Peptides against a protein of PDB entry 4XPM. Designs and how they scored, part 18

Target 1, 160 residues: chain A of PDB entry 4XPM
Amino acid sequence: VMLHSKNVKGFLENTLKPYDLHSVDFKTSSLQSSMIITATNGGILSYATSNNDVPKNSINEINSVNNLKMMSLLIKDKWSEDENDTEEQHSNSCYPVEIDSFKTKIYTYEMEDLHTCVAQIPNSDLLLLFIAEGSFPYGLLVIKIERAMRELTDLFGYKL
Target 2, 67 residues: chain B of PDB entry 4XPM
Amino acid sequence: DIKGTIAFDTHGNVIESTGVGSQRIEDIGDLSKVTLDAEGFAQVQGDSLLVHLYKRNDITLAVYTSA

## One batch from the design tools (peptide; made by RFdiffusion4, then SolubleMPNN)

Design b2_p26_7_s4 (from b2_p26_7, 13 letters changed)
Fold by OpenDDE base, seed 1:
Order: structure tokens, then sequence, then C-alpha cells
Structure b2_p26_7_s4 (fold): chain B 160 residues (1-160), chain C 67 residues (1-67), chain A 26 residues (1-26)
């Protein structure tokens, strides 16, 4: 499978957009970050953030990227643990889903004051990771990542 | 007169909340246990608000009203 | 008990929420 980094980054940028429901008085913030990381070591393959005002190669950018690296590693570790824990897979923090006959799981994790959601791209060595503010409800975050993952069929089965 | 809403999934996680519903997320625990009729509806009297429930496609909508 | 009118309103609102979520793409 050929991975086009610029296309993936653009995709991730598109996932950042908030929900704004008009049927009810409800809207979310944009995702803070959206990433594709390796399931093996939590390495970031691609990412997008809502704060794009940081100058390139600045110390602030470095700090931002380092923070993402830290979070991705922590979430990967937790995901790895849960994937080896039957009890955790049956908790309310785990959503088994099926996409085009491929089974995967969506996990929700609270990190500090942030709401995060991670899912293995089916049959791949990749994880899709969303990081949102605490005001972003988990149920909707799960829906969001499931919908996003359905658009990543080209990455299904991707092996490092 | 809707005072608020909560939509939540089968895991008890919020999908959306508005109005008084945003302040009553803790109600989900009890609301999720309410027996729905054959069409997926129920009414539950809360503290001072009436809660109208409808579940379909694994999403429960709770609408809070004064009556 | 819910009236038929109330039931229809609930159905409509429920469906609207779902439709909006689904139409958002992500």
Amino acid sequence: as target 1 above (160 residues)
Amino acid sequence: as target 2 above (67 residues)
Amino acid sequence: MLSEEEKEKLKALHQSILDEINSAKF
C-alpha cells in the first residue's frame, strides 16, 4: 500500500472540523489534534492541529510536536495494554466496530483535561488518534473517529 | 417547551447535550435503565422536569420539559 | 404517557440529530 503523506495530512486536517448541530443548540470545538501513529511504538506518521499560527521551526512548534509525541506514546501504550486485556475490551471505554467486514475497536481515554479517542485502522499497523477538548463528548468523538476511519480504506491492511 | 436535551449511546457516553441536559449528564445512568415501550418511548419524572425518552439505532434521546 | 404528537416530535428530533451528524462527513 502506497501512503501519500500530503494526502493523509490533508485528510487529518479535514477531521479537525467541529460539529455544529442546528436541530439543537449544540456545537463542538475543533479537534485539538488528529494523528496517524504506529501501533508498534506510537511514532507519528502524520498529524494535524487546530493551532496553525505557530511559526515553523520555532521553539513553540517544537514544543507542540514534542507534546504530541508524548501523548501519542502514552495513548499507544494504553491501547496496547487494553488490546491484551479482555476486561478492558468489554468496558464502556471500548467500542467494537465493523467496517466493510473488518473488525476493529475504538477506545476512549481521558488525558489530563482532554478527551481522546484511538482506533486501529483495520488489519493495519496504524492507529488513528483524535485529541479534543474536554467539552467534546465521548459519544460524539467515537462517532467521529468511526466515520473518519471508514474513509481510510486505502490504509486497511497497511503493514510497516 | 424544551428545557434541554441529552443524546447518549449504549455505553452511556454523551453524543450531545443542551440546556438543562448539559447540567444533568449524571441522569444518563438512570435513564439508560428505563424500560421503553415497544416503539422505543418512555416518560420519566425527574426532579422538577419531565424527561421524554426515545431510543432508536442505539442512540437514546432525552428531552427535558417542564410538563 | 406520551401523546402521538409528542412521539412524532421526538422521532423527528432524533432523526434530525442523526442526519446532521451523518451529513457532517466526520
Scores: peptide ipSAE 0.755, ipTM 0.953, DockQ to the pose 0.787
Fold by OpenDDE base, seed 4:
Parts: structure tokens; sequence; C-alpha cells
Structure b2_p26_7_s4 (fold): chain B 160 residues (1-160), chain C 67 residues (1-67), chain A 26 residues (1-26)
């Protein structure tokens, strides 16, 4: 079954769920946001947020969406810079990964008090972006986005 | 008795932390340099706590105990 | 020095954490 716009948004909504480990007394908050954006200009193609109590078409909703647009653009810019910087690709903030013989990289970025991670969907013009609270540890965030990426094989190789 | 835990990856980033481990994230720098035995274990004496280390699948688990 | 019992407990806890993370899928 091929992914379409509704399926993608539903998928992103599912990625928002927190971790609740019972082997140890550890649990996370939900992700604040999960997005698929363009690698070219940081445009948002699809997104999900944990705060769905804001009325539709309200000023607060507009501000929230605008904030996401700003964050996506900033992260895209940083990602673009790092993709052209060999030193940054060897930092602790970069995780080279391989999924079904496709290579990609996961980057972690601190944005104010938020923890973010972004990864290029393999061989595509798309980026998957997670935004979490500062309490969400980066190591687990990286695991989360990698696992999510493995479920997006239909988007591998997608070109705009 | 376990006083806390830290699990971290090969980049030194936290996967989970609990108890006293949550207050000792800075220990990861030193813990990542500890030489493990052939089975992936080590034991390190801290300031007042004993740290038990186990690494498998690129994830290191540190367990803090009083003894 | 870690005893065999302590090693088994560490292995079990490590595996349990991994299993829980994997069970969540993402």
Amino acid sequence: as target 1 above (160 residues)
Amino acid sequence: as target 2 above (67 residues)
Amino acid sequence: MLSEEEKEKLKALHQSILDEINSAKF
C-alpha cells in the first residue's frame, strides 16, 4: 500500500507517542511535533503536533504553525550546512545509518530549550524532523527517528 | 540495591537515566573510556557509589549501587 | 569484581530495556 497524504499524517501522529519503560523507572513526554519537510527550502509537506486543543483557524493555531515553519527552515539551513561540512559529519551530533542498503544521516540539534533531530529520507528530497522537549534524551530520540525512518520505505528515492 | 541507571550510546548521548544516574550524566565521559572485559562488563568505583557497566549492541548500561 | 549473578542481572536489564524500546517500534 502506497503512502498518501492522509496516511503520512497519520503516521506522523503515531510517532508522537512517548516512551514508557517499565524495566527502569523512565518515561518521556510526547514529541511536540513530527514533520516531513523539503530538503530544498524547509517547506512543510506534512506535520503532526501533540497540542491539538487549539481551535481551527484561531490566531493561536496560526502562530503555532508559523513557529513550526520557522523552526523547520532553521533546521533545514543547519542541516544543509552540515551536509557540506566534513567535520560536522564526524561530530557526536551526526549518526550515519544504513537502512535496507540505503545510507543516510541523523543529526541532533538544540533549538533553544528543545531537542530536535532530523534525517534525510534515503535518496530523497525529504527530511523527517522530530521536535521534543529538552527532557527527551538525544540518544533515545535518535533511536526513535531511525525506527520511524524504517517504516517510510515508500518515500525512499522521492524527488520533488 | 540499584540507586540509579544511565544507558548511553556510542556518541555519549543518553538513552535513559534514572535515580542518581540522572544527576550524573557528566560521568558518561569517563565511563565511555573504561576498558570492558571480553564479555562486555566492567566495574568502577565512584565517589561513593559503585558503577556496574555492561555494553552490548552499541548501548552501554551503567547501574549505580552503594556496594 | 562482578559475580556471575550480577552479570546475569545486568544482561537481563539491558535486554529488557532493548526489548521495550523495540516493542514500541518508534
Scores: peptide ipSAE 0.754, ipTM 0.953, DockQ to the pose 0.798
Fold by OpenDDE base, seed 5:
Structure b2_p26_7_s4 (fold): chain B 160 residues (1-160), chain C 67 residues (1-67), chain A 26 residues (1-26)
Amino acid sequence: as target 1 above (160 residues)
Amino acid sequence: as target 2 above (67 residues)
Amino acid sequence: MLSEEEKEKLKALHQSILDEINSAKF
């Protein structure tokens, strides 16, 4: 089944889940937010958040959404800059990856006290964006977003 | 026996950390430069602890022990 | 130097971590 809007929302909600490793005494928090945004303007096409305590259609929800919009724009801008910067693409914050026959890059960005990770969905005008607490290790966050990306093949090649 | 662990990727970013490893993230810089044997193992002294290294599939595991 | 026993334990732990990460949906 092709990923449609409702399916995408549910997919993003599923990405929020934390890691709980039992082989070692290590666990993470849930992702704060997970989003699909446009690479062009940073517009949010779909999002999920772990903050479920905010009343629906309340002023607090509006503020939360506005915060997500701000974050998406900031990260999109940084991503756009890095995509045009060879040095940044070779830094430790950039992970070239190949999914099937498609190449993309995963970037990690520290935003205030948050750990973020963003990747262009292969051959598309879309970015997948994870926002986590600062306790969420970047290496694991990268693994998480790569795996999520592998499940979004229906969006590969999506153009606005 | 195990005092802590650090798992890190080829970019030096943490995948997981536990115990004393969580307090020694700065060791990754040096640990990443350690020459591993043909099987991917090494042992390094770190203060009063030994660090046992194993790398496979681009992930290095560091295990901290007293000996 | 690492003993064979120590090597096996390291290898097992490494594999366990990977398996747990890989077994998760994301």
Scores: peptide ipSAE 0.754, ipTM 0.953, DockQ to the pose 0.842; fails the geometry check
Fold by OpenDDE base, seed 2:
Structure b2_p26_7_s4 (fold): chain B 160 residues (1-160), chain C 67 residues (1-67), chain A 26 residues (1-26)
Amino acid sequence: as target 1 above (160 residues)
Amino acid sequence: as target 2 above (67 residues)
Amino acid sequence: MLSEEEKEKLKALHQSILDEINSAKF
């Protein structure tokens, strides 16, 4: 019924998996990172990363987490700005979607050489955030996050 | 035979690209403006390639062939 | 102009891509 921390972590880990289409000669890399963050502060509630070769509690892990924190904050800020900007909401970087009668928006953001997309979990104070390499096409990334969000109904309406 | 493909959404963002399609992402701008028939098909002559278009469920598939 | 055979091939490929994406869940 309710997603626990470990359940959310496992879910995010599952979202990292790449697409490997056999109908055409196309495959993606795994997502670099997948996160649930707060819409208020951009704080990371849970995350998964494909770079698991870093030893736990190592300096490299700390640095990578710090980088994620920075990115999440920046994306949250951009998201917040766009949510208050009608023009941005009508750009090709914004995808209005409806899940089980709940409306939300998916935004795509270029972060240096990375492709990111973020969406508010419907009626919640939470954002789902995917970070991928630049080779991961935005259209597919949007599909991915939309499909993932449909599986997070337990978090719909979650308030901090 | 297929030389490449591009699948793109209604926002003009790529869903997948292969072969020569991967090198012709800029074509999406023009391809998205092509008038499709009642069944969602079109054929567009490019520079050296023929582009076959099919749109369904807000996903447009462009297939590049030599003829 | 697209022949019926070409149309069927396009539909099939489009459907295959869609099916694969859907089968991946996310």
Scores: peptide ipSAE 0.755, ipTM 0.953, DockQ to the pose 0.802

## One batch from the design tools (peptide; made by RFdiffusion4, then SolubleMPNN)

Design b2_p27_1_s1
Fold by OpenDDE base, seed 4:
Structure b2_p27_1_s1 (fold): chain B 160 residues (1-160), chain C 67 residues (1-67), chain A 27 residues (1-27)
Amino acid sequence: as target 1 above (160 residues)
Amino acid sequence: as target 2 above (67 residues)
Amino acid sequence: SLTKEELKELHEKILKEIEEQSKFSWP
């Protein structure tokens, strides 16, 4: 059951928030981007970005969106390759997880100076994708995307 | 007197790091191989710092102290 | 020095904060 596009975007915006731990002197930046993309073509269905100070319809905004499209395609391609590579699925960059009896995998990918994390929404044609600065630890990024995935049960089993 | 911390998962990836721990991420390889006691604790003496280890729920916390 | 109890408590605090800040609401 597909939710309204604005609601999905609002949820993705909520995933952008940083971590700020007071138990230890540790904090992260906000995620640069949070997206739901198609597993088939890497097309962006919904996205949120922390860089919202760019004027609407400006050249800078267009360039930012185009950059997201490029990254989405590249990550989708690598994800597709890894899903057919047993060795890659047993690397430290792959986290098999189970959510409400559904199995999926979380992959971490370094792109230039960015840290990214992607996971197939269980039994669906959709991927959840987080893009963060290189200072964002991968272990924490994996936790973040797993917790976010648990809130997307309405998208489990979604087929294009 | 805590000098720093590293928390890491079972894949050896960092969850958080502070203080001297942020400069010793390479220690994770060795720390992950340390045998813990029945309660999940261990201590490792490294150079001038003592490393206190505790693992629970697949997350290992390393705390660096001077003693 | 750092006791086992203090170490355990710190571990618990870290986990608690991570969980609290890993709750994402829908609009």
Scores: peptide ipSAE 0.767, ipTM 0.961, DockQ to the pose 0.902
Fold by OpenDDE base, seed 1:
Structure b2_p27_1_s1 (fold): chain B 160 residues (1-160), chain C 67 residues (1-67), chain A 27 residues (1-27)
Amino acid sequence: as target 1 above (160 residues)
Amino acid sequence: as target 2 above (67 residues)
Amino acid sequence: SLTKEELKELHEKILKEIEEQSKFSWP
């Protein structure tokens, strides 16, 4: 059963939450954005942003969405390139992972001052994309997206 | 007593950093090469700080102390 | 001086917190 779009957005919103570790004095910001995009064109199927201060239907909202579209496209392109590059797949920016016998890869990408990570939802035409501030460490970002990916089993194998 | 921490993964990417550890991310390169004992521990004396290492579940924790 | 046990415990605490805060629910 395909997940309802509103539920997907709600899930993505839940992924925005920051880390606040008490064992050590460490906390992160919230993710700036959490997105599900197409692996084919980088089109946004669902997204959530931590900056909800923008009024709906405002020009600022439109601009922010357009920015997300641009980022998603760029990241998709980079991901696509790396998926066809053996050397990149063996770099420290690539994390092969296995979820329920499905194999996928998590890539980390620096975009200007932002830290991003992207992973193909196993056996699907979809990518999960996290965008965070530059202060968000990549190792933790990878853990975050991997754990989030494990909750998206209903999308495993989804083809456009 | 703890002056800072760095936790990092097998790719050398930071998971968390605090205190002086946040200013010593470059140490990961050397710390990742340290030979750990059978229980996953090591100590590395660097400059004025002692680095305590423990690795488990592919995550290395480095704790910086004065002694 | 930090003992091995304390270091191990700290490591465990960090991991536990990360796991706890890496749970993402569906609405």
Scores: peptide ipSAE 0.767, ipTM 0.961, DockQ to the pose 0.908
Fold by OpenDDE base, seed 2:
Structure b2_p27_1_s1 (fold): chain B 160 residues (1-160), chain C 67 residues (1-67), chain A 27 residues (1-27)
Amino acid sequence: as target 1 above (160 residues)
Amino acid sequence: as target 2 above (67 residues)
Amino acid sequence: SLTKEELKELHEKILKEIEEQSKFSWP
């Protein structure tokens, strides 16, 4: 698959879909946002949002983007701190994982009333970030981001 | 006669919850400590409900029933 | 009542659904 901006955004949009289990009476909301950001500055390289109620090129859209920028920066900062904190890496909010022999970590962060999950794309300067409502369980969010990460092999080792 | 469910991972984080399980997330702490048999099963009598446990692939499923 | 087999089956169904709904395609 060609790694173009439009394709990346499309992929992120596909990650927004909710879970709707039929084996049990369980449903989630869609992710509020799905983003690829830089690990260095928290800059947003690509994003998708389920908030489609905001008109394009509107002030509300600008505000929404600004909010995402703020969140991405905050999460990047927390991630950076935790990557340098042995204790935090041993908390139940940190999931060491291995994908195709590449090691990375998945972190869960509560941001106000939102549930977030972030993981460094293996050997890259990029982070994958999911933002969900507080009703989205962390265990499932972790599974979701891990599975999504497995599809981003083209970004493994990506350096800015 | 399932009254609810909780599925949780090895970190104690919820994967899914339904019915009465959604109101008993705090049970995970105790349920995670239950010794399972060789097949990965256990039963725990709760305050008013029987909890059936099964763990496979690092995911524990707790099913709440009246009996 | 709930048998071990039913419990095991439910566990499997849940995981299967999660996996199915954790497939993300590229456009």
Scores: peptide ipSAE 0.768, ipTM 0.961, DockQ to the pose 0.903
Fold by OpenDDE base, seed 3:
Structure b2_p27_1_s1 (fold): chain B 160 residues (1-160), chain C 67 residues (1-67), chain A 27 residues (1-27)
Amino acid sequence: as target 1 above (160 residues)
Amino acid sequence: as target 2 above (67 residues)
Amino acid sequence: SLTKEELKELHEKILKEIEEQSKFSWP
């Protein structure tokens, strides 16, 4: 049931929510976007955005989706390069993690003024991608995507 | 009286920052090198502020106070 | 001044909030 398109999108929408810490005076913005894309071509399988003020079927909506497609492709390319670069895998921008005995890596990428984080869903042809404003700290973004990844076990091993 | 905070991970990336801590992100490099006691605590005197450090579960919290 | 216990408690509170707000449910 969790693999249904609408359910996946709903899950991604739930990942958009901001952090609002009351123990300290700290609050983030919502994620701009949360996506599952293909590791092969950077194609978007599912996505959610916090900017839903664009009328449906409008040229602005088309442009926004196209922009997401472009960003996804660029990030996929960077990820692919890093996966073939041992030095990049040992940088502070790479977080090796293990989830239920499956190993994967979380990468942080600066994209203009945006903070992005991407991780391969374990043993799959899919990437989980978070796009946030520059004010969203990377350390917290990494925690967020790692926790989200733990909920995507049904996609572990997914092959196109 | 807390003047600010920085929480950061083992990669030196910020988890949260508040108050004067938000203006002292560059301190992470040095703070990450501070030797902690057996309980995970340390104090570092810097300029007019005292930095209280506590590390647990690979997350270091730095709290800036006047004394 | 800030005590070790207060510092430890603050650390715990931060982590707890992060974990609570890092729960993502399925529809």
Scores: peptide ipSAE 0.768, ipTM 0.961, DockQ to the pose 0.901

Design b2_p27_1_s2
Fold by OpenDDE base, seed 4:
Structure b2_p27_1_s2 (fold): chain B 160 residues (1-160), chain C 67 residues (1-67), chain A 27 residues (1-27)
Amino acid sequence: as target 1 above (160 residues)
Amino acid sequence: as target 2 above (67 residues)
Amino acid sequence: SLTKEELKELHDKILEEIEKQSKFSWP
């Protein structure tokens, strides 16, 4: 079951919000991007970005989208390699998780100055991908994507 | 008086850091090896700071104080 | 000084805030 594209985008937009912990003096920036991409080709099915101040159809908007496409391809390739690498799956950059009896893995990847996190939506051909600034700690990013994944049950088992 | 904090997961990755904790991320390696009591607590004396540890739900909180 | 109870309370507050701010709704 695939939900309406606008609804998916709206959900991804909601994942962009930052953390602001008042119990301690700690806050993050918003996620730069939140995406659902294909595990097969790294194609972007839906995405949201925090920087929406760029005029629509401008050269800057096109460049930003192209940059997302490039990053999604690179991360998909790394993910594909790691899924076939036992050593990488036992590193501190891989988190095996279970959601409603479905098993999946969360990977963290450094991309230039950015912190990224990717996870296969359980039993699906889709990946959820978060891109954040380098100041966003990986442990918190992993928590964020795991909690987001729990809300995507309608996409569990989705095949292209 | 709290001088800083570090919260980290079982993989040694930071969840949050504040104050002097933000400058002592490298402490996680040693802090993760500290033996906790039955309730999940420990104290470790550092160079000039006391580190208070508490672990629950696979999240360790380290609080740095002067005493 | 920092007591065990205060430390535990701080830990719990951090977790509570993270969980609260990790609720993502559908439009």
Scores: peptide ipSAE 0.767, ipTM 0.961, DockQ to the pose 0.900
Fold by OpenDDE base, seed 3:
Structure b2_p27_1_s2 (fold): chain B 160 residues (1-160), chain C 67 residues (1-67), chain A 27 residues (1-27)
Amino acid sequence: as target 1 above (160 residues)
Amino acid sequence: as target 2 above (67 residues)
Amino acid sequence: SLTKEELKELHDKILEEIEKQSKFSWP
């Protein structure tokens, strides 16, 4: 089944929803952003943001998109470095995971006051990237991105 | 009565925290080293609070109570 | 005091909620 760009964006939008646990008095904010980017250049293929109040074609919209591009590039660079660093891959900021016999890694990165999580979509040139507020705990963020990635099987093996 | 909770993964990262647990994230380091019984349970006495531990599916839940 | 069963139940409820809220649908 071919993935359409509009559907991908819709899926990413669905990942933005917060956790609201009623068993305990705990809830999160929505993700700030959810993105699929290229592992090669950090280029954004698709994205969703929780802040959609910016007018279309406004300077603020352009700036926000540019900011996402900047963050994407920075995270891609850090990810690339860590993928070539055995020590970093054995830190508590790296989660090796296996999905349907495909191995990948989930990395957590602190960016200023934001909590980010990135993972290579298995055997692909793509990264899935979640950006959350600092109040969003990393353990839960890792669970979220892992579960989301399991739904992206059509992108497994995608090469640019 | 429950005063707070911390759930954390095998990397020591928080999954959720509530109540006094939110102020005791630093406890995870020690709690992760506690020996659990065959059913995955343990209790740790600390200051005025008792910590109840249960681990299953690589997720440890710590519940803080007064007794 | 908190029983083992209550503790286990709470743990299971947390996991259940997380899993339920970790289902992401395609439009």
Scores: peptide ipSAE 0.767, ipTM 0.961, DockQ to the pose 0.897
Fold by OpenDDE base, seed 1:
Structure b2_p27_1_s2 (fold): chain B 160 residues (1-160), chain C 67 residues (1-67), chain A 27 residues (1-27)
Amino acid sequence: as target 1 above (160 residues)
Amino acid sequence: as target 2 above (67 residues)
Amino acid sequence: SLTKEELKELHDKILEEIEKQSKFSWP
């Protein structure tokens, strides 16, 4: 049973929350965006953004969505390239992971002043994509997306 | 007593950094090569700070102290 | 001076916090 679109968006919204560690004086910003996109074309199936200052249906919202579309496409393209590049898969920007016996990879990509992290939802045509500010450390971003991925078991194996 | 921290993963990517650690991210390269004892600990004398290392579960914590 | 035990505890606390804040619920 496929998840309802509203539920998926709600889940993505929940992934936006920042880290605020008290054991050490460390906190992050919220993720700028959290998205599920197609691995084929980078099309956005669902997304959440922490930028709620833009009124709905405004031209600014449209522009922001268009920006997300562009970023998702670019990241998808880079991901696709790396999936066919053994050297890139062995770089420090690639994290092979296993979730419930499914193998996938988490990639980190610098996108101008943003830190991004993308991973193929296991055995699916979908990618989970986090976009954060440059201050969000990659190691933590990887942990975040891996933990989020573990909650998306219903999407494992999803084919377009 | 703690002047800062850096936590980093096996890829050398930062998980968290605080205090002086935030300004010493470049130390990860050297810290990642330090031989740890059987319990996962090490100490490395820096320029003016002592770095305490502990690694477990593929996460290394470096704590900077004055002594 | 930081003891091994204190260092270990700090490490564990950091991880614990990260794990706790890496729980993402469905609506």
Scores: peptide ipSAE 0.767, ipTM 0.961, DockQ to the pose 0.907
Fold by OpenDDE base, seed 5:
Structure b2_p27_1_s2 (fold): chain B 160 residues (1-160), chain C 67 residues (1-67), chain A 27 residues (1-27)
Amino acid sequence: as target 1 above (160 residues)
Amino acid sequence: as target 2 above (67 residues)
Amino acid sequence: SLTKEELKELHDKILEEIEKQSKFSWP
């Protein structure tokens, strides 16, 4: 199955939407960013950001993209380290999950004041990465990324 | 009346928090250790608030009330 | 006073809302 890049970005944009619970008086901000990156190099294959107020081709946009690239690389590096560290995989920041008989792990990482969550798309060379404000609770962020991952079955097993 | 809530997962991470619960995230450590009854319920008397606990599907809800 | 049934109902409502708001569509 071939996935069009525009469709992938559109999907990531849909993951940005905040939670607004009415059963309790609780709501979140939108995700700052939602990304698919390579597990090998941390390169960004697709991304969406809620910061749409930045004019296109502006210096601010360039800086924003560069920041995303840096964060992606840093998170990929930390993820790679953790994947080779048994103790880290047993920490509370690691959530082993199973999707359609495929096993993967969700990691939560605090990046400065941001809350991030990353997971390898099962059996693939790709990572799904959510970046949120510090007010976005990790437990909910993990749920969000797990549910999003379930929609990316076409990317399961994707190798670069 | 409900004074606040905290929902948290099995890792002790917050799913949602409201009211006084938002100011008592540190309670999760103790609340996660509370023995629940066969139905998944418990009550814990705090400093001045009563905490009602219910766990299902690996998600614990804590509701803070005055009584 | 909060009853067990009310507590359970609130728990279920929270989860239901989370699930509903965790459905992500493709363009």
Scores: peptide ipSAE 0.767, ipTM 0.962, DockQ to the pose 0.884

